# Peptides against a protein of PDB entry 3S8F, part 88

Target 1, 157 residues: chain A of PDB entry 3S8F
Amino acid sequence: VLTLFVAVPSLMTAFTVAASLEFAGRLRGGRGLFGWIRALPWDNPAFVAPVLGLLGFIPGGAGGIVNASFTLDYVVHNTAWVPGHFHLQVASLVTLTAMGSLYWLLPNLTGKPISDAQRRLGLAVVWLWFLGMMIMAVGLHWAGLLNVPRRAYIAQV
Target 2, 166 residues: chain B of PDB entry 3S8F
Amino acid sequence: DEHKAHKAILAYEKGWLAFSLAMLFVFIALIAYTLATHTAGVIPAGKLERVDPTTVRQEGPWADPAQAVVQTGPNQYTVYVLAFAFGYQPNPIEVPQGAEIVFKITSPDVIHGFHVEGTNINVEVLPGEVSTVRYTFKRPGEYRIICNQYCGLGHQNMFGTIVVKE

## One batch from the design tools (peptide; made by RFdiffusion4, then SolubleMPNN)

Design b2_p14_1_s1 (from b2_p14_1 with Y7Q F8Y R11Q)
Fold by OpenDDE base, seed 1:
Structure b2_p14_1_s1 (fold): chain B 157 residues (1-157), chain C 166 residues (1-166), chain A 14 residues (1-14)
Amino acid sequence: as target 1 above (157 residues)
Amino acid sequence: as target 2 above (166 residues)
Amino acid sequence: MLAVFAQYLAQAFA
């Protein structure tokens, strides 16, 4: 149980980011409990990508707590659950954050803003990436709960 | 203006931090509850047992696959299993239905997995360490052992069989 | 695993 305190810094960081998003949304005119979300710049792939990564990181983080628990890890360890966790943490958060960073960095490095077509394409890319990653992750977690082994091409079920 | 903004930021941060801590405790509580109410089938941590991987094939209880299954009591057996590149020894492992089986698993070479389909047996096998798993097979038949830890080029074909006799 | 995933997809998108 005490090992779970490892999650404290991560949770603090995550929710600090969330706080920043809320503040930004409210500065942009969003009001109420959820209005600030709509006020965020969802038309900018440089923003959308890392936020989607963060959203994927939430269930991944919850899974991390499970994985860090001795008794619960016995159920999920070396099953498809673990790759599911990895894809949320790395292929979602890290990858989407990198994508978002590029959408900001490249225009600055080139001195040219992205075109509207590029912007729309970027949005499509990050949303499709996120959607696909979520589908796969859910499937892997489900398979893991059915005791489908990791690093194997076969399963009893 | 800067002070107002700063204060607002701090308020939101404090709120979200509180939420974060609350969620942490919720998760801990859920784990504690699960442990308290659902302990069946959970294998507790055992004592760490060490062996010399360089000699485990030549001497000791893992050396002879014909002597791998040892009856230790009425309806109780210990099975000394080697996981190696790329298979298991003995193979098949033959045990009686309804008997309490203590698997003592180690490796002479690299890290392997020991995942028994249809059971909750799932452990990593490290050279120099002995993994101990207790299980009682209630149903007769064949149970496949799968290596779920990458161990080399033949990893994907590394399988074993447990035969449970009536 | 693929079969399980297929079942998931079938259920999710049915």
Scores: peptide ipSAE 0.019, ipTM 0.775, DockQ to the pose 0.022
Fold by OpenDDE base, seed 2:
Structure b2_p14_1_s1 (fold): chain B 157 residues (1-157), chain C 166 residues (1-166), chain A 14 residues (1-14)
Amino acid sequence: as target 1 above (157 residues)
Amino acid sequence: as target 2 above (166 residues)
Amino acid sequence: MLAVFAQYLAQAFA
């Protein structure tokens, strides 16, 4: 009950953020149904990181609804599915948001702007992290559906 | 200018909220489809049942592993299983192929898991509470029981076996 | 990935 109660406000918040991104993209000259996405500052790791986190949060949120469903939870509970969900929510959204915050915070704390090399390195870190996390999450969810247990180092399947 | 910007933002928000609502229905439909096309082989077979974990080893249906498997009807059995630190009893659990088995599982000490490989039997076992699971083994052989809830230093080695006989 | 991130941080404070 509580999870589903939180799910509705969370969805509203997520889509409000998306609306803000669309507005920002269109202000930056993006046009059409998807042109506003291209107009966003994808060259800034402080922007890319939290956005990728949000993208990872979408399947994680869907998984949260599954985990909160009594009949479906019986299928996935205490399987590798659960770690897959957590890694999307924590290691993707929270971690990438924190990383993105650092890409903004550190230059301000040091009083020095990041070099172009540092910016490119930051982009590489964020994208590689996201890619690795998505691979891991897909694998864990897949294993969970095959009834691979969590907290066990050996399984039949 | 501020008013114009505000109006534009609201328009985008309305569009995305409409999309959100549509996606909500898609998710509900997906869940309904999943439930309609997939059937669970394990069915909860009981209401909340409590037991005293301090005496469960000394008296009652869990006290004697030799009497743990009880025939309750034609091709129907109840198996009283204890999950403890660090194993299961009886071990092995012997049941006939094709019989309807009702597992009554409890713990005398801490919370454990009861995960039967090759099946969808997967429940947590709480001291003072009886977990009830109904299942029919269609294939003979050995099925390993795994503890998937951390229960102490020996958790990783906590295994049991169900032997399904022809 | 963590090593690359660590290098980024090291460069940021250099």
Scores: peptide ipSAE 0.020, ipTM 0.725, DockQ to the pose 0.018
Fold by OpenDDE base, seed 4:
Structure b2_p14_1_s1 (fold): chain B 157 residues (1-157), chain C 166 residues (1-166), chain A 14 residues (1-14)
Amino acid sequence: as target 1 above (157 residues)
Amino acid sequence: as target 2 above (166 residues)
Amino acid sequence: MLAVFAQYLAQAFA
């Protein structure tokens, strides 16, 4: 009825990544319970983008547990909930990771660093992308819970 | 050097592992909440029932839309529904208010959706399989059936109606 | 769906 065992390795992966981030932050001088977060390189879009992707992936992963549940899938399947989940997983995590990868890869391949203006623009882009994705995803999930159908141009809710 | 780093990472992993486990329970709680609030009145079938999609229109309980609604007991009905490109049969589906309805839904052609607005009835309909959903309509009126699984060029216009009579 | 989304936005940012 409930297929939640898939959540175990997923969460294990999640905490491993989180642990790596904490370690990195502490190496950069962060102290205390939360100080390590502030110490992370938030001025680098190559870092910020995939991290924001991971943050979006958290609620998406939670939704994945719901979607993977036999019983709950009946509730949400082929509703607006599903597109909401997809946009968190693909259009958020994967896309932002790709964006971040470009901000790292291009300077390395060309040997030319990005300008400060390009860096700032990059930060703006990834943050705005994340914000938009979160708004849309939350809206879609909410609509899904209200039983708005997927793949339909009309809804009478 | 690497050993020191690994030890440090391990310490953090222990904390995050605990958090992970806590979140697991949170997710279970969310599942329970969702079940309690969103699944009332709809019972999906637990058994797989098969049918031959090539003959379902010619013989059997789906063949005649005029006989699609079958009374199986006091205030109990079984409705044999076909989802096809591009509509539902019978259409409309007429059932009495307050009756326990068992929908038996299948397809003669491709995969369709069966989403009843105003209810939690939402199933995929596969050729060769019978989807079974039990539901009781408490309110009279018209309920629109929407296909929420892409099924071809006419998918967007594939609608049906359930009429619940007093 | 769009109406629901609009309602969500209105509630979230009002």
Scores: peptide ipSAE 0.020, ipTM 0.760, DockQ to the pose 0.024
Fold by OpenDDE base, seed 3:
Structure b2_p14_1_s1 (fold): chain B 157 residues (1-157), chain C 166 residues (1-166), chain A 14 residues (1-14)
Amino acid sequence: as target 1 above (157 residues)
Amino acid sequence: as target 2 above (166 residues)
Amino acid sequence: MLAVFAQYLAQAFA
């Protein structure tokens, strides 16, 4: 029970980020329940990358609760499920945030804005990364549920 | 206006806070559902049992692989297994089909894994501790034991076999 | 694991 309370601060942090995004979207002209999402700067890889990271982090967070549960952890521990969780948390959120930060940092450090070609390439990179990561993560979770072992090159399936 | 922006942010935060609370309940419900539908055959953790890893090879029930399989009752056996760098003993482990098997697993050296293919047996093995797993093999044949915890240079080749006899 | 992953891909993109 106490372990599950760890989710509360995380959710509180998440709502603050979400609130900021909604506010930003509405300031950019978005209206309605979902219109603010479309109004966000999806043409900027520095924005898209961390947002995609956040999206991947949501199911990863849910998995974190599962992994922290004693009885459920027995089912998934040291199976492919665990790498699946890690790739959602680290290889998605952290990595995409780092990538997004790079797309912001380099232009500011050099004093040179990125070209349109670079921007488009950046968008392609972060979307492809996200897509690949989601496919791999889902596959790993599925494999884990089928008792595919972690840190082994062979499996019963 | 900064004041208007502040009020707007607070309103959105309240909405998302409510959503977050709702999602918390959804997660709890999902856990409950999973426990109810997908935890059949889960082996609960037993009492903590300790052993001296420095003497486990010389004395006690793990010392002789030939005596590792002990009949404890009608159709009941205890198997004392050592996971070590880099293998398992006894190997193979021979048990009868349909018998209730209690595996008592420990390590004389480092942490290992004990993952039995075709079963839900999957535990870490720590030096100084005894892992206890209860299982009944319904099908005869060979079941491979895999180490799924990195234990050194030979980790990838660390396998054992359980032979279930008719 | 790779076989399971392949099955996933086949189902996901079929």
Scores: peptide ipSAE 0.020, ipTM 0.764, DockQ to the pose 0.024

Design b2_p14_1_s2 (from b2_p14_1, 5 letters changed)
Fold by OpenDDE base, seed 5:
Structure b2_p14_1_s2 (fold): chain B 157 residues (1-157), chain C 166 residues (1-166), chain A 14 residues (1-14)
Amino acid sequence: as target 1 above (157 residues)
Amino acid sequence: as target 2 above (166 residues)
Amino acid sequence: MLAKFLEYLAKAFA
């Protein structure tokens, strides 16, 4: 009940953010159905990080609904599926948002802009983190569906 | 112009709402797919039973491991299992192939897991409550019981065995 | 389990 209740405002937030991103992209010169995406500041790790976090949060959110379902939870409960879900939510969205926040906050607090080298490194870190997280998440979800237990060092499959 | 910007945002929101509806159907389809492909049957929820965890070792059907397997019918058994720190009782659990087994599982100490490899048996065991699981072993052999709920220092070594005899 | 995990990952992205 609680998860489903929280899902509603979360979805509202997600699509509001998406609408804001589209508007921002169009203000930056993006046109067409998807051109606004390309116009977003993908060269800024402070932007890229939380956006990637949001992207990872989408399947995680869907997984949350699965976990909250009585019949579906029976399949996935206490399997590797669960940590897969957690890593999408916490290690992807929360962590990447934190990373992005730091890339914005520190320059503003210190009054010193990040160098180009730092910017490039930041982008690399964020993208690599996202990639690694997606790989791990897919693996954990798959293993979970194969009934690999969580909190165990061995599995039949 | 704030008003113009507001109208533009609303237009984009309408588009995203339409997209969201489409995605809703996709998610429903994915849920249906997972149900169809990954469910080996749902263990029906049984009646909630309670037991005193402080006395379950001394009296009652869990007290004597030699009496843990009870034949309740021609091809039906009830097995009273204790999950404890750190193991299972009885161990091994011996049951015949093809018989309907009703596991009555409880704990005298802390929360444990009861995950039987090769089966869809996967339940948490709470002190003071009796978990009931029904299963019929179609294949003879050994099935390992794994604790998949952290229960202390010996959690990782907490295993049991179900021996299914022909 | 780790080996299988890696195997599944490899298959997932192959």
Scores: peptide ipSAE 0.024, ipTM 0.748, DockQ to the pose 0.024
Fold by OpenDDE base, seed 1:
Structure b2_p14_1_s2 (fold): chain B 157 residues (1-157), chain C 166 residues (1-166), chain A 14 residues (1-14)
Amino acid sequence: as target 1 above (157 residues)
Amino acid sequence: as target 2 above (166 residues)
Amino acid sequence: MLAKFLEYLAKAFA
């Protein structure tokens, strides 16, 4: 049980980011318990991408606790559950953050803003990516719970 | 006002921190509950058993596949299994239905997996260590062993079979 | 495994 407290620093970091988002949303005029969310700049792919990554990181973090548990890891280890976890952590958070960073970095480096068409395309890309990643992650976790092995092309379940 | 802004930030951080801690305890509680109610599927921690991977093929209980299945008591067997590149020994593994089987699995070469379809047997096999798994097959038939740890070019074809006889 | 994955997805969205 004490080993699970390793998650405390990670959770603290994650939710301090959430606190920053709330503060930013309120500065932008958001009010109430959830009004600050709508006030965030959802029209900017440089913002949307990493935020979607953070959303994917939530179930991934919960899965991390499971994976770090000696007893529960027996159930999920070397099953499709593990790739599901990886795709949430790496292919969602890290990749979307990288994608979002490009939407900020390229305009900054070139000195030219992205066009409105490029902005809209960027939004479509990151949302579709996120949706696909969530579907795949749910499927992999489900398969893992049914004891589908990783690194194998066959399963008898 | 900078001071006012700072105070507001701290308030939000405290709120989210409290939420974070609460969620942590929820997760721990769920784990504890699962363990308390579903102990049958959990293999208890055992003593670490070690072997020399360089000699395991030549001497000891893994050396002869014909002697790999050892009866240790009434309706109790120990099966000494080698996972190697790229297969399992013995193959097939023949055991009686309803018998308590203790698998002692090790590797002479690299890390392998030992995943038995239709069962909760799923362990990594490390050279120099012995993986111990206890299981009772209630249904006769063939159970496929799958290597779920990458072990080289032939990994995808590394399979074994457990035959459970009536 | 891919086939099973798709089957599980189908069940999830049914």
Scores: peptide ipSAE 0.020, ipTM 0.782, DockQ to the pose 0.022
Fold by OpenDDE base, seed 3:
Structure b2_p14_1_s2 (fold): chain B 157 residues (1-157), chain C 166 residues (1-166), chain A 14 residues (1-14)
Amino acid sequence: as target 1 above (157 residues)
Amino acid sequence: as target 2 above (166 residues)
Amino acid sequence: MLAKFLEYLAKAFA
C-alpha cells in the first residue's frame, strides 16, 4: 500500500493537465460535463497527438502499479505483458508527444504554416498510430496474461 | 481577467485532484482483488542463496548432470539446473508425475531466463545466485523451457525440456 | 509469440 503513494505525485501532475484541458475546452465554448472535450482543437495534429498519448498512458500507468507490485510482477515479469506496458508508456505517450511537437515545431521553425492537406495527413498518421498502438498493447497484455514469454519467438499457449 | 481565470483553473484542479485520490483507492482495491482471485498457485521466492559461478560447473550439485535430480523424500525431488549460453543442463530434465519438484537454478555465465511452458514457472537466473522454484507436474509429457532473458547471439535457440513420467 | 499475439487479437475482434 505504501508503494502506491509513489503514484500520487504523478497522478496529481496528470490531472492538473487534465484540468487545464477542461478549462481550455470551456474557454472555447464547451459546456456541460463532456462538452468541453468536443470544444478542444481536434483538427490540430499538434494537439491530438499528445492527448492521445495521454489517453494511452492511463492504462499504462495502471500497469505500472502492477509491475511495481512484488507479487503481481511475478505473474507478468518477462512476459508479453511488459512490452505491452512499454508500448503504452513510450511508444504511445512519448512518441505521440514527439510527433505532436514536430507538428508544431516544423511550421514554427520554417515560418510556413502547414497546408490543409498536410494537416489532414498529420491527423491520419496520429490516429492510425494510436489505433495501432492500442491494438498492439491490448494484444500484448492479453498474451502476457496467458504466459506468452517476452523475447521469444514461440509460445505453447 | 487573468485573476478570474486563475481561480477557475484552481477550482478545476481541486476537482481533478479529488478524482485522482479516488482513483488511488480504486487501484488499491483492484490490487487487493487481483491478489485474492488471481494469485492462486503462485510460487513464492525462496531465500537468497549464493554460489560461485566460476566453480559451479566443476564442483557441487550442478557439476554432474547425471546427478542433477535428487530425491529428497518419498514424493519430493530437487533438481539442480544450469542455465548457460546456450542451453540448459540437464536436458532433458526427467521427473515423476505428481512429485513435488524443487528447482535450484543458477548460471555459470550470464543472466538467463527459465520459463517453463504450461506452468507458472518463470524466473530470471543470475550468475552467483540460486533461483528456487517449487512445482508439481500434474500431467505427464514434455514441457519446454524457454529463455526469456536476452543472453547473446544464440538466445533465440536456447531451449530445454522437462519430461514428466508417469 | 507473434503468432499467438495475432491469434489473441483475432479472438478479441471476432
Scores: peptide ipSAE 0.022, ipTM 0.770, DockQ to the pose 0.022
Fold by OpenDDE base, seed 2:
Structure b2_p14_1_s2 (fold): chain B 157 residues (1-157), chain C 166 residues (1-166), chain A 14 residues (1-14)
Amino acid sequence: as target 1 above (157 residues)
Amino acid sequence: as target 2 above (166 residues)
Amino acid sequence: MLAKFLEYLAKAFA
């Protein structure tokens, strides 16, 4: 009940953030249904990281609803599905948001801007991190649906 | 300027909120579809049954492994299983093929897992509570029981076996 | 677990 109660406000909040992104993109000259996305500052790791985190949060959030369902939880509980869900929520959203925050915070605290090399490296790091997390998440959720147990070194399938 | 920005933000919010509501219905529909088409093969019991973990090894249906498998009707059995650090009792569990098996599982010590290989039987076992799972083994053979809840230093080696006889 | 993860990963991308 608690998870489902939180799910609706969380969805509303997430889509409000998306609305803010659309607004920002259109202010930056983006047009059409998707043009505003291209207009966003994809050259800034402080922006890219948390946005990628939000993208990872979408399947993770859906998984949260599954995990909160009594009947479906019986299928996925204590299987590889669960760590897959956690890695989407924590290792993707939270971690990427933290990474992005650092790319903003450190230059601000030191008073020194990041170099172009550091910026490019930062972009590479967050994109590779996201890719790795998505690969791992797909594998873990797949294994979980095949009833591979959590916290066991021997799998039944 | 501020007024124009406010109106623009509201317009985008309205659109995304509508999308949000639509996605909510999609998720509900997907869950409903999954539930409607999924055949569990295992019927978990919703009844809460309690037992004293301090005496469960000495008295009651879990006390004697030789009497753990009880025939309750034609082609129906109840199996009283103990999950403990670090194994299962009885071990092996012997049941007939095609019979309806009701597993009643509890623990005398700490929380354990009861995950049966090749099946969707997967429950946590709590001291003081009885986990009940109903299942019918359609194929003869050996099914491994795995603990999927950390229960101590020997957790990784905690295994049992169900032998399904023809 | 790692071996199975890699196996299922391979299946997912095959």
Scores: peptide ipSAE 0.026, ipTM 0.736, DockQ to the pose 0.022

